# Peptides against a protein of PDB entry 2XVC, part 19

Target 1, 50 residues: chain A of PDB entry 2XVC
Amino acid sequence: ITERELLDYIVNNGGFLDIEHFSKVYGVEKQEVVKLLEALKNKGLIAVES

## One batch from the design tools (peptide; aimed at target 1 V11 E20 L37 S50)

Design b2_p25_4 (made by RFdiffusion4)
Pose (drawn by RFdiffusion4):
Structure b2_p25_4 (pose): chain A 50 residues (1-50), chain P 25 residues (1-25)
Amino acid sequence: as target 1 above (50 residues)
Amino acid sequence: EIEVGKYFIEVTEKGKEYLEEENEK
């Protein structure tokens, strides 16, 4: 998936992401989700919590 | 560093602007 798709998903999910659940449902490797989150964080597009 | 887990995420002002500009395309 693209960074945009993950960001859209996060916004539509009320700003929440369960990486384990997301990987299971959408078939994206956990490390690929982490890689996409890092790119979003480094572009200043998201503030990560918890 | 982001690891596997459950996260609450806030979309920054820059993120809101980015989304708005992309929806205009």

Design b2_p25_4_s1 (made by RFdiffusion4, then SolubleMPNN; from b2_p25_4, 7 letters changed)
Fold by OpenDDE base, seed 4:
Structure b2_p25_4_s1 (fold): chain B 50 residues (1-50), chain A 25 residues (1-25)
Amino acid sequence: as target 1 above (50 residues)
Amino acid sequence: MIKVGKYKIKITEKGKEYLEEEKKK
């Protein structure tokens, strides 16, 4: 999965992301999802909120 | 550092601009 694909997913999912759920559904390693999120955040494209 | 969990992600203005630019490609 690419950064763009993850970003599109986030947008389409109303901004909500459950990393565990995403990993299970899409077969992407949890650590890969975290890596992509970190990249998006570091690029200033997203703000992560709990 | 982002940990595994549930998040509410906000797309920044920069992010929105990025999405628009990518659509142009």
Scores: peptide ipSAE 0.717, ipTM 0.900, DockQ to the pose 0.943
OpenDDE base, seeds 1, 2, 3, 5: peptide ipSAE 0.717, 0.717, 0.716, 0.717; ipTM 0.900, 0.900, 0.900, 0.900

Design b2_p25_4_s3 (made by RFdiffusion4, then SolubleMPNN; from b2_p25_4, 8 letters changed)
Fold by OpenDDE base, seed 4:
Structure b2_p25_4_s3 (fold): chain B 50 residues (1-50), chain A 25 residues (1-25)
Amino acid sequence: as target 1 above (50 residues)
Amino acid sequence: MIEVGKYKIKVTEKGKEYLEKRRKE
């Protein structure tokens, strides 16, 4: 999965992201999801809340 | 650092602009 694809998912899901759920549904390693989120955050494209 | 869990993510204006540009590629 690409950063753009993950970002699109986040938008389409109302901003909610359950990393474990996403990992199971889309077959992406949890570590990879975290890596992509960190990248998006560091680029200033997202702000992680909760 | 981000841990595995449930989050509410805010897409910044920069993020929205990013998506718009990437969708046009």
Scores: peptide ipSAE 0.740, ipTM 0.919, DockQ to the pose 0.880
OpenDDE base, seeds 1, 2, 3, 5: peptide ipSAE 0.740, 0.739, 0.739, 0.739; ipTM 0.920, 0.919, 0.919, 0.919

Design b2_p25_4_s4 (made by RFdiffusion4, then SolubleMPNN; from b2_p25_4, 9 letters changed)
Fold by OpenDDE base, seed 4:
Structure b2_p25_4_s4 (fold): chain B 50 residues (1-50), chain A 25 residues (1-25)
Amino acid sequence: as target 1 above (50 residues)
Amino acid sequence: MIKVGKYKIKLTEKGKEYLKEREEE
């Protein structure tokens, strides 16, 4: 999965992201999802709230 | 550091612009 694809998913999902759920459904390693999120955050494209 | 969990993600203005620019490619 690319950064753009993850970003599109986030937008289409109302901003909500459950990393564990996403990993299970889309077959992407949890670590990869975290890596992509960190990249998006570091690029200043997203703000992460819990 | 982001950990595995549930998050509410918001696009920044930069993020919105990014999507717009990518759509124009």
Scores: peptide ipSAE 0.717, ipTM 0.901, DockQ to the pose 0.943
OpenDDE base, seeds 1, 2, 3, 5: peptide ipSAE 0.716, 0.716, 0.715, 0.716; ipTM 0.901, 0.901, 0.900, 0.901

Design b2_p25_5 (made by RFdiffusion4)
Pose (drawn by RFdiffusion4):
Parts: C-alpha cells; sequence; structure tokens
Structure b2_p25_5 (pose): chain A 50 residues (1-50), chain P 25 residues (1-25)
C-alpha cells in the first residue's frame, strides 16, 4: 500500500492503528507498515503516540 | 513503534481526530 492509503486509513479509523490487526486484515507485512509509518512521521504528516 | 498506536494527523483533520482519540481513550 501507499503512504497516502495508510494515512487515509488512519484518519478514517479515528487516528488509530493496530499494526497486528492491520497486517492481518490487509495483508501488509508488519515491517512494511512500520516503514510507511516512519515515512509519514518523518514528513511531519503524523504525530505518533503510545 | 508499538503494536497499538494513536496517531494525530498534522492536517485539517487534526482537531476532529484528537476528539475521536480522546473518546476512545
Amino acid sequence: as target 1 above (50 residues)
Amino acid sequence: YSDVLYIIPNDENKERVLREIEERK
């Protein structure tokens, strides 16, 4: 998936992401989700919590 | 990163998403 898709998902999910659940449902490797989150964080597009 | 994350978008949705995160917590 693209960064845009993950960001859209996060916004539509109320700013919440369960990496384990997301990987299971959408078939994206956990490390790929992490990689996409890091790019979003480094572009200043998201503030990560917890 | 944690397996469970709360994420604040830094765009026009920020204040809406903050209310949704607060409600969820």

Design b2_p25_5_s1 (made by RFdiffusion4, then SolubleMPNN; from b2_p25_5, 14 letters changed)
Fold by OpenDDE base, seed 1:
Structure b2_p25_5_s1 (fold): chain B 50 residues (1-50), chain A 25 residues (1-25)
Amino acid sequence: as target 1 above (50 residues)
Amino acid sequence: FSDKLFLIPQNEYKEEIEKKIKELK
């Protein structure tokens, strides 16, 4: 998965991402998802809420 | 690893993000 694909998913999912769910559905390691998210965050494209 | 919710504030980011997505394609 690429940053582009993940960003597109987030937007199409109403601007939200559940890491656990995404990992299970798309077969991507959670660590990899987080890595991509950190890149997106550093580019100012997403914000993290908990 | 703990569960986290990642969010895009639509009012601030939607247009910029959509533009960026288009550029990445």
Scores: peptide ipSAE 0.317, ipTM 0.736, DockQ to the pose 0.237
OpenDDE base, seeds 2, 3, 4, 5: peptide ipSAE 0.316, 0.315, 0.304, 0.315; ipTM 0.732, 0.730, 0.722, 0.730; seed 3 fails the geometry check

Design b2_p25_5_s2 (made by RFdiffusion4, then SolubleMPNN; from b2_p25_5, 15 letters changed)
Fold by OpenDDE base, seed 4:
Structure b2_p25_5_s2 (fold): chain B 50 residues (1-50), chain A 25 residues (1-25)
Amino acid sequence: as target 1 above (50 residues)
Amino acid sequence: FSDKLFLLPQNEYKEEVEKKRKELK
């Protein structure tokens, strides 16, 4: 999965992301999801609320 | 620790996220 694909998922899910669920459904390791999130944050494309 | 996060897409995606969030509630 790419950063853009993850961003699109976040948008389509109203900003909500369950990393455990996402990992299981899409077959992406949790550490990879976190890596992508950090990249998105560093690029100013997302902010972590809670 | 929870894997459940609430994220705020920035810039052009803000309005789209708000719309989707309301639909999911």
Scores: peptide ipSAE 0.434, ipTM 0.807, DockQ to the pose 0.662
OpenDDE base, seeds 1, 2, 3, 5: peptide ipSAE 0.432, 0.427, 0.431, 0.429; ipTM 0.805, 0.802, 0.805, 0.803

Design b2_p25_5_s4 (made by RFdiffusion4, then SolubleMPNN; from b2_p25_5, 15 letters changed)
Fold by OpenDDE base, seed 3:
Structure b2_p25_5_s4 (fold): chain B 50 residues (1-50), chain A 25 residues (1-25)
Amino acid sequence: as target 1 above (50 residues)
Amino acid sequence: FSDKLFLLPKNEYEEKVKKEREKLK
């Protein structure tokens, strides 16, 4: 997936992402998701919350 | 990263998201 596709998913999912769930459902490795999320975070688009 | 994350509040990221989406097209 692309950075744009992941951002669009997060927006369309109500501003929320569960990395474990996303990885399982969409078949994307967790480390790849984290790589894309790090880019989005560094661009000031997302904030991590636990 | 935690398994959970959120977008920034809309009033903080809306214009930035628009700009970045255009760059990513």
Scores: peptide ipSAE 0.086, ipTM 0.653, DockQ to the pose 0.283
OpenDDE base, seeds 1, 2, 4, 5: peptide ipSAE 0.077, 0.073, 0.076, 0.075; ipTM 0.627, 0.621, 0.643, 0.627

Design b2_p25_6 (made by RFdiffusion4)
Pose (drawn by RFdiffusion4):
Structure b2_p25_6 (pose): chain A 50 residues (1-50), chain P 25 residues (1-25)
Amino acid sequence: as target 1 above (50 residues)
Amino acid sequence: SISPNHKYHIKVTEKGKEYLKEENS
């Protein structure tokens, strides 16, 4: 998936992401989700919590 | 550090809101 798709998903999910659940449902490797989150964070597009 | 085994609450920054707005145009 693209960074845009993950961001759209996060916004639509009320700003929440369960990496384990997401990987299971959408078939994206956990490390790929982490890689996309890091790119979003480094671009200043998301503030990560917890 | 982002763990692949965690749950995260994430806030869209002002820059993120602007990016989404531009992309939806």

Design b2_p25_6_s1 (made by RFdiffusion4, then SolubleMPNN; from b2_p25_6, 11 letters changed)
Fold by OpenDDE base, seed 3:
Structure b2_p25_6_s1 (fold): chain B 50 residues (1-50), chain A 25 residues (1-25)
Amino acid sequence: as target 1 above (50 residues)
Amino acid sequence: MISEDAKYKIRLTEKGKEYLKKARE
């Protein structure tokens, strides 16, 4: 999964992301999801609110 | 620091919104 694909998912899911759930549904390792999120955050594209 | 054992509410920044707009063109 790419950073863009994850970003699209986040938007389409109303901003909510359950990393465990996402990992199970899409077959992506949790550490990979975290890596992508950190990249998006470091690029200033997202902000974590809760 | 983002945890793999958490649930998050994520907001797109203005930069993020601009990024998506360009990516969808």
Scores: peptide ipSAE 0.702, ipTM 0.903, DockQ to the pose 0.898
OpenDDE base, seeds 1, 2, 4, 5: peptide ipSAE 0.702, 0.701, 0.702, 0.701; ipTM 0.902, 0.903, 0.903, 0.902

Design b2_p25_6_s3 (made by RFdiffusion4, then SolubleMPNN; from b2_p25_6, 8 letters changed)
Fold by OpenDDE base, seed 3:
Structure b2_p25_6_s3 (fold): chain B 50 residues (1-50), chain A 25 residues (1-25)
Amino acid sequence: as target 1 above (50 residues)
Amino acid sequence: SISPSSKYKIKITEKGKEYLEKERK
């Protein structure tokens, strides 16, 4: 999965992201999802809140 | 830092929105 694909998912899912759920559904390792999110965050494209 | 065991609400920044608009051609 690419950064753009993850970003598109986030937008289409109303901003909500359950990393464990995403990992199970799309077969992407959780650490890979985290890596992509941190890249998006570091680029200033997203703000993460919980 | 982002945790692999957490659920998040993610906001697209203005910079992110600009990025999306440019990438969508």
Scores: peptide ipSAE 0.713, ipTM 0.905, DockQ to the pose 0.926
OpenDDE base, seeds 1, 2, 4, 5: peptide ipSAE 0.712, 0.713, 0.713, 0.713; ipTM 0.904, 0.904, 0.904, 0.904

Design b2_p25_6_s4 (made by RFdiffusion4, then SolubleMPNN; from b2_p25_6, 9 letters changed)
Fold by OpenDDE base, seed 5:
Structure b2_p25_6_s4 (fold): chain B 50 residues (1-50), chain A 25 residues (1-25)
Amino acid sequence: as target 1 above (50 residues)
Amino acid sequence: MISPDAKYKIKLTEKGKEYLEELRK
């Protein structure tokens, strides 16, 4: 999955991201999702709350 | 740091919104 695809999903899902759910539905390993999110966060492109 | 076993609410910063627009071009 690309940064664009992940960002589009996040926006389209109202900002909510369940990493386990996303991994199962889209066939992307959880560590890959985390890697992308960390990159986006470190670039100052997203804010993350839990 | 971000956990693989967590659920998050994520918001794009203004910079992030601009970045996504660039990616969509």
Scores: peptide ipSAE 0.769, ipTM 0.940, DockQ to the pose 0.829
OpenDDE base, seeds 1, 2, 3, 4: peptide ipSAE 0.768, 0.768, 0.768, 0.769; ipTM 0.939, 0.939, 0.939, 0.939

Design b2_p25_7 (made by RFdiffusion4)
Pose (drawn by RFdiffusion4):
Structure b2_p25_7 (pose): chain A 50 residues (1-50), chain P 25 residues (1-25)
Amino acid sequence: as target 1 above (50 residues)
Amino acid sequence: TFEEYALENPKLHIKVTEKGHEYLE
């Protein structure tokens, strides 16, 4: 998936992401989800919590 | 590392910045 798709998902999910659940449902490797989150964070597009 | 932190804490609460909302436009 693209960074835009993950960001859209996060916004539509009320700003929440369960990496384990997401990986299971959408078939994206956990490390790939982490890689996409890091790119979003480094572009200043998201503030990560917890 | 961020990778280790995200894998150890898979339930993330995230705030989308103004820049993030503009990016989605």

Design b2_p25_7_s1 (made by RFdiffusion4, then SolubleMPNN; from b2_p25_7, 8 letters changed)
Fold by OpenDDE base, seed 4:
Structure b2_p25_7_s1 (fold): chain B 50 residues (1-50), chain A 25 residues (1-25)
Amino acid sequence: as target 1 above (50 residues)
Amino acid sequence: SFADYLLNNPKLKIKVTEKGLEYLK
C-alpha cells in the first residue's frame, strides 16, 4: 500500500483508522501502517487528533 | 515516540489537512 492509498482510505473512512482492523482486513503489517502515517504526518498531510 | 503512541492507540481519529486534501486531487 502507498501513502496516497492510505490517505485516500482515511478520507473515505471519515478520518477514522483502526490500525488493528486495517491490518487484518488488508493484510498490511501494523508497523507498515505506522510508517506510512509517520510519512503522511511529516509531510503535513495529516494530524492525529485522537 | 509517535510510533509507539500509534501502536498503543490503534483506533485513531485523523485530521486530513488542506494540504492532504489537495494532495489527493
Scores: peptide ipSAE 0.768, ipTM 0.940, DockQ to the pose 0.909
OpenDDE base, seeds 1, 2, 3, 5: peptide ipSAE 0.767, 0.765, 0.766, 0.766; ipTM 0.940, 0.939, 0.939, 0.939

Design b2_p25_7_s2 (made by RFdiffusion4, then SolubleMPNN; from b2_p25_7, 7 letters changed)
Fold by OpenDDE base, seed 1:
Structure b2_p25_7_s2 (fold): chain B 50 residues (1-50), chain A 25 residues (1-25)
Amino acid sequence: as target 1 above (50 residues)
Amino acid sequence: SFEDYLLANPKLKIKVTEKGLEYLK
């Protein structure tokens, strides 16, 4: 999964992301999801609210 | 670390910024 694909998922999911759920459903390692989130955050594309 | 925080709190509410929305266009 790419940064763009994850960002698109987040948008389409109302901003909600369950890392564990996502990992299980999409077969992406949790650490990979975190890596992508960190990249998105560092690029100013997202902010983690809670 | 950011990783530790997210793994400990995996259910997230994320704000997509204007820049993020523009990125998807």
Scores: peptide ipSAE 0.765, ipTM 0.938, DockQ to the pose 0.910
OpenDDE base, seeds 2, 3, 4, 5: peptide ipSAE 0.764, 0.764, 0.764, 0.763; ipTM 0.938, 0.938, 0.938, 0.938

Design b2_p25_7_s3 (made by RFdiffusion4, then SolubleMPNN; from b2_p25_7, 7 letters changed)
Fold by OpenDDE base, seed 2:
Structure b2_p25_7_s3 (fold): chain B 50 residues (1-50), chain A 25 residues (1-25)
Amino acid sequence: as target 1 above (50 residues)
Amino acid sequence: SFEEELLKNPKLKIKVTEKGLEYLK
């Protein structure tokens, strides 16, 4: 999964992301999801609210 | 760390910034 694809998912999911759920459903390791989120955050594309 | 926090509490609410929305266009 790419940063863009993850960002698209977040938007399409109303801003909600359950890393554990996502990992199970899409077969992406949790550490990879976190890595992508960190990249998105560092680029100023997202902010984690809760 | 960021990783430790997110793995501990994996249910997140994410704000997509204006820059993020523009990125997807």
Scores: peptide ipSAE 0.750, ipTM 0.932, DockQ to the pose 0.916
OpenDDE base, seeds 1, 3, 4, 5: peptide ipSAE 0.749, 0.745, 0.746, 0.747; ipTM 0.931, 0.930, 0.930, 0.930

Design b2_p25_7_s4 (made by RFdiffusion4, then SolubleMPNN; from b2_p25_7, 8 letters changed)
Fold by OpenDDE base, seed 1:
Order: C-alpha cells, then structure tokens, then sequence
Structure b2_p25_7_s4 (fold): chain B 50 residues (1-50), chain A 25 residues (1-25)
C-alpha cells in the first residue's frame, strides 16, 4: 500500500483507522502502516487526534 | 516514539489536513 492509498482509505473511513484491524484485513504489516502514517504526518498531510 | 505510541494505541482518529485533501485531488 502507498501513502496515497492509505490517506484515501483514511478519508473514506471518516478519519478513523484501526491499525490492528487494517493489518488483518488488508494483509499489511503493522510496522508498514505505522511507517506510512509517520510519512503522512511528517509531510503535513495528517494529524493524529486520538 | 511515535511508532510506539501508534502501536500501543492502534485505534486512531486522524485529521486530514487541507494539504492532505489537496494531495488527493
């Protein structure tokens, strides 16, 4: 999964993301999801609110 | 670390910034 695809998922999911759920459903390692989130955050594309 | 925080708190509420929204356009 790419940064763009994850960002699109977040938007389509109303801003909610469960890393554990996402990993299980889409077969993406949790570490990879975290890596992508950190990239999105560092680029100013997202902010983690809770 | 940020990674440790996310792994410890995997259920997240994410704000997509205006920059992020434009990125998807």
Amino acid sequence: as target 1 above (50 residues)
Amino acid sequence: SFADYLLANPKLRIKVTEKGKKYLE
Scores: peptide ipSAE 0.790, ipTM 0.947, DockQ to the pose 0.913
OpenDDE base, seeds 2, 3, 4, 5: peptide ipSAE 0.789, 0.788, 0.788, 0.788; ipTM 0.947, 0.946, 0.946, 0.946

Design b2_p25_8 (made by RFdiffusion4)
Pose (drawn by RFdiffusion4):
Structure b2_p25_8 (pose): chain A 50 residues (1-50), chain P 25 residues (1-25)
Amino acid sequence: as target 1 above (50 residues)
Amino acid sequence: ATEEEKEKALEENPETALLIKYVSH
């Protein structure tokens, strides 16, 4: 998936992401989700919590 | 995800459940 897609998902999910659940449902490797989240964080597009 | 679902997911999966704020530009 693209960074845009993950961001859209996150906004539509009320700013929440369960990496384990997301990986299971959408078939994206956990490390690929993490990689996409870091890119989003480093571009200043998201503030990660918890 | 609802607040209840988020809370449960944070308790069940504290290392993989994240709260994320969109930063507007």

Design b2_p25_8_s1 (made by RFdiffusion4, then SolubleMPNN; from b2_p25_8, 12 letters changed)
Fold by OpenDDE base, seed 1:
Structure b2_p25_8_s1 (fold): chain B 50 residues (1-50), chain A 25 residues (1-25)
Amino acid sequence: as target 1 above (50 residues)
Amino acid sequence: MSEEEMEEALKKHPETALRIKLIEK
């Protein structure tokens, strides 16, 4: 999965992401999802609301 | 929480549902 694909998923899912669920459904390691999120954050494309 | 705390929480608790804010850039 690419950064763009993850970003598109987040957009399509209304901005919500459950890493555990995503990992199970798409067969992507949790670490990889986190890595991609960090990349998106560093590029200023997303921010985790907390 | 701070950005650092947020990052750590993300890594430690990936089972937690996250709300992602999309930034137009």
Scores: peptide ipSAE 0.456, ipTM 0.818, DockQ to the pose 0.306
OpenDDE base, seeds 2, 3, 4, 5: peptide ipSAE 0.453, 0.450, 0.450, 0.449; ipTM 0.817, 0.819, 0.819, 0.819

Design b2_p25_8_s2 (made by RFdiffusion4, then SolubleMPNN; from b2_p25_8, 12 letters changed)
Fold by OpenDDE base, seed 2:
Structure b2_p25_8_s2 (fold): chain B 50 residues (1-50), chain A 25 residues (1-25)
Amino acid sequence: as target 1 above (50 residues)
Amino acid sequence: MSEKEKEEALKKNPKTALKIKLIEK
């Protein structure tokens, strides 16, 4: 999965992301999801609210 | 997940469930 793909997922999911659920459903390692989130955050494209 | 399920996940799974703000540039 790419940063863009994860961003699109977040957009289409109303800004909600459950890392545990996502990892289980899409077969992506939790560490990889976190890495992609960090990249998106560092680029100023997202902010974690809760 | 439904909106209700998402809300419940935010409450029940605070370690893994995230609400993310999308920033417009």
Scores: peptide ipSAE 0.562, ipTM 0.861, DockQ to the pose 0.788
OpenDDE base, seeds 1, 3, 4, 5: peptide ipSAE 0.559, 0.560, 0.562, 0.561; ipTM 0.860, 0.861, 0.861, 0.860

Design b2_p25_8_s3 (made by RFdiffusion4, then SolubleMPNN; from b2_p25_8, 11 letters changed)
Fold by OpenDDE base, seed 4:
Structure b2_p25_8_s3 (fold): chain B 50 residues (1-50), chain A 25 residues (1-25)
Amino acid sequence: as target 1 above (50 residues)
Amino acid sequence: MSEEEQKKALEEHPDTALKIKKIEK
């Protein structure tokens, strides 16, 4: 999965992402999802809200 | 939260639904 594909998924999912769920459904390891998120964050494309 | 705190949240709570904002530059 690419960073852009993950970003598109997040946007299409209303900005919500359950890493565990995504990993199970799409067969992507959790560590890879986190890595992609960190890359998106570092590029200033996303921010994690809390 | 700080960037480090965000990173920590991502890694320590992967089973929690995250709210992520796409930033428009």
Scores: peptide ipSAE 0.354, ipTM 0.764, DockQ to the pose 0.307
OpenDDE base, seeds 1, 2, 3, 5: peptide ipSAE 0.350, 0.352, 0.350, 0.349; ipTM 0.760, 0.762, 0.760, 0.759

## One batch from the design tools (peptide; aimed at target 1 D18)

Design b2_p26_1 (made by RFdiffusion4)
Pose (drawn by RFdiffusion4):
Structure b2_p26_1 (pose): chain A 50 residues (1-50), chain P 26 residues (1-26)
Amino acid sequence: as target 1 above (50 residues)
Amino acid sequence: HTLEDLEKAAEEGRPLHIKVTEKGLE
């Protein structure tokens, strides 16, 4: 998936992401989800919590 | 948060709460 898709998902999910659940449902490797989150964080597009 | 924190969240199954910045909403 693209960074845009993950960001859209996060916004539509009320700003919440369960990496384990997301990987299981959407078939994206956990480390790929982490890689995409890091790119979003480094672009200043998201503030990560918890 | 750091890349290590994100890796730990993936390993530990810890869910994340995320705020979208103004830039992210654009």

Design b2_p26_1_s1 (made by RFdiffusion4, then SolubleMPNN; from b2_p26_1 with H1M L3R R14I H17K)
Fold by OpenDDE base, seed 5:
Structure b2_p26_1_s1 (fold): chain B 50 residues (1-50), chain A 26 residues (1-26)
Amino acid sequence: as target 1 above (50 residues)
Amino acid sequence: MTREDLEKAAEEGIPLKIKVTEKGLE
């Protein structure tokens, strides 16, 4: 999964993300999702608010 | 949220609310 793919998912899901759920559904390691989120955040593309 | 908070959310199944910036929407 790419950063853009995760970002698109977040957008399409109204900004909601359950990492555990996402991992189970899409077969992506939880650690990978966290890594991608950190990348998106560091690039100024997202802000995790809650 | 910190990296540790994200990892905790991942382990506990705590949903996150994420704001996509204007740059992210490009």
Scores: peptide ipSAE 0.770, ipTM 0.940, DockQ to the pose 0.876
OpenDDE base, seeds 1, 2, 3, 4: peptide ipSAE 0.466, 0.474, 0.467, 0.466; ipTM 0.838, 0.843, 0.839, 0.838

Design b2_p26_1_s2 (made by RFdiffusion4, then SolubleMPNN; from b2_p26_1 with H1M L3R K8R E12N R14I H17R)
Fold by OpenDDE base, seed 2:
Structure b2_p26_1_s2 (fold): chain B 50 residues (1-50), chain A 26 residues (1-26)
Amino acid sequence: as target 1 above (50 residues)
Amino acid sequence: MTREDLERAAENGIPLRIKVTEKGLE
């Protein structure tokens, strides 16, 4: 999964992301999702609010 | 939210609320 694909998922999911759920459903390692989120955050593309 | 917090959320199935910035929507 790419950063853009994860970003699009977040948008389409109403701004919510359950990493564990996402990992189980889409077969992406949890650590990979965290890595992508950190990249998105560091690039100023997202802000994790809660 | 720190990386540790993200990892904790990942391990415990805690949903995250994420704001996509205007830059992210481009």
Scores: peptide ipSAE 0.772, ipTM 0.940, DockQ to the pose 0.867
OpenDDE base, seeds 1, 3, 4, 5: peptide ipSAE 0.771, 0.770, 0.772, 0.771; ipTM 0.940, 0.940, 0.940, 0.940

Design b2_p26_1_s3 (made by RFdiffusion4, then SolubleMPNN; from b2_p26_1 with H1M L3R E7V R14I H17K E22K)
Fold by OpenDDE base, seed 1:
Structure b2_p26_1_s3 (fold): chain B 50 residues (1-50), chain A 26 residues (1-26)
Amino acid sequence: as target 1 above (50 residues)
Amino acid sequence: MTREDLVKAAEEGIPLKIKVTKKGLE
């Protein structure tokens, strides 16, 4: 999964993300999702609110 | 949220609410 694909998922999911659930459903390692989120955050594309 | 917080959320199944910025929506 790419950064843009994860970002698109977040948008289409109303900003909601359950990393554990996402990992299980889409077969992406949890650490990979975290890495992608960090990249998105560092690029100023997202802010994690809660 | 720090990386450590994200890792904790991933390990414990804590859902996240994420704001997508204007830049992210481009």
Scores: peptide ipSAE 0.771, ipTM 0.941, DockQ to the pose 0.890
OpenDDE base, seeds 2, 3, 4, 5: peptide ipSAE 0.769, 0.769, 0.770, 0.770; ipTM 0.940, 0.941, 0.941, 0.941

Design b2_p26_1_s4 (made by RFdiffusion4, then SolubleMPNN; from b2_p26_1 with H1M L3R K8R R14I H17K E26K)
Fold by OpenDDE base, seed 5:
Structure b2_p26_1_s4 (fold): chain B 50 residues (1-50), chain A 26 residues (1-26)
Amino acid sequence: as target 1 above (50 residues)
Amino acid sequence: MTREDLERAAEEGIPLKIKVTEKGLK
């Protein structure tokens, strides 16, 4: 999965992301999702609020 | 949130609320 694909998912999901759920449904390692989120955050594309 | 907070959310199934910036929406 790419950073853009994860970003698009977040947008289409109303800004909500359950990492465990996402990992189970899409077969992406939880560590990979966390890595992608950190990249998106560091690039100024997202802010994690909760 | 810190990296540790994200990892905890990943382990416990805690949903995250994420704001997408204007840059992210481009």
Scores: peptide ipSAE 0.767, ipTM 0.939, DockQ to the pose 0.867
OpenDDE base, seeds 1, 2, 3, 4: peptide ipSAE 0.767, 0.767, 0.766, 0.460; ipTM 0.939, 0.939, 0.939, 0.837

Design b2_p26_2 (made by RFdiffusion4)
Pose (drawn by RFdiffusion4):
Structure b2_p26_2 (pose): chain A 50 residues (1-50), chain P 26 residues (1-26)
Amino acid sequence: as target 1 above (50 residues)
Amino acid sequence: MKLHIKVTEKGKEYLEEERLKEFLEE
């Protein structure tokens, strides 16, 4: 998936992401989700919590 | 791993710009 798709998903999910659940449902490797989240974080597009 | 995430002002602007580009392409 693209960074845009993950960001859209996060916004539509009320700013929440369960990496384990997301990986299971959408078939994206956990490390690929983490990689996409780092790119979003580094571009200043998301503030990560918890 | 469970994360709570806030979309920054820069993130809101990015999403708006990308959605406008998609609309114009269609």

Design b2_p26_2_s1 (made by RFdiffusion4, then SolubleMPNN; from b2_p26_2, 8 letters changed)
Fold by OpenDDE base, seed 5:
Structure b2_p26_2_s1 (fold): chain B 50 residues (1-50), chain A 26 residues (1-26)
Amino acid sequence: as target 1 above (50 residues)
Amino acid sequence: MKLRIKLTEKGKKYLEEEKKKEKELE
C-alpha cells in the first residue's frame, strides 16, 4: 500500500483507523502501517489525535 | 490499536495532487 492509498482510506473511513483491523483486512503488516503513518506525520500531512 | 486521524490542509492538498498524478499516468 502507498501513502496516497492510506490517506485515501483514512478520509473515506471518517478519519478512524484500526491498525489491527486494517492489517487483517488488507493483508498489510502492522509495522508497515505504522511506518506509513509516521512518514505522513513527519511530513505534516496528518495529525494523530488518539 | 484504534486511532483518530485528521488530514492537515497540507495533507489534503497532497492527496489531491497525488490523485491528479495518477490520472495523468492512466
Scores: peptide ipSAE 0.621, ipTM 0.867, DockQ to the pose 0.852
OpenDDE base, seeds 1, 2, 3, 4: peptide ipSAE 0.620, 0.620, 0.619, 0.621; ipTM 0.866, 0.867, 0.865, 0.866

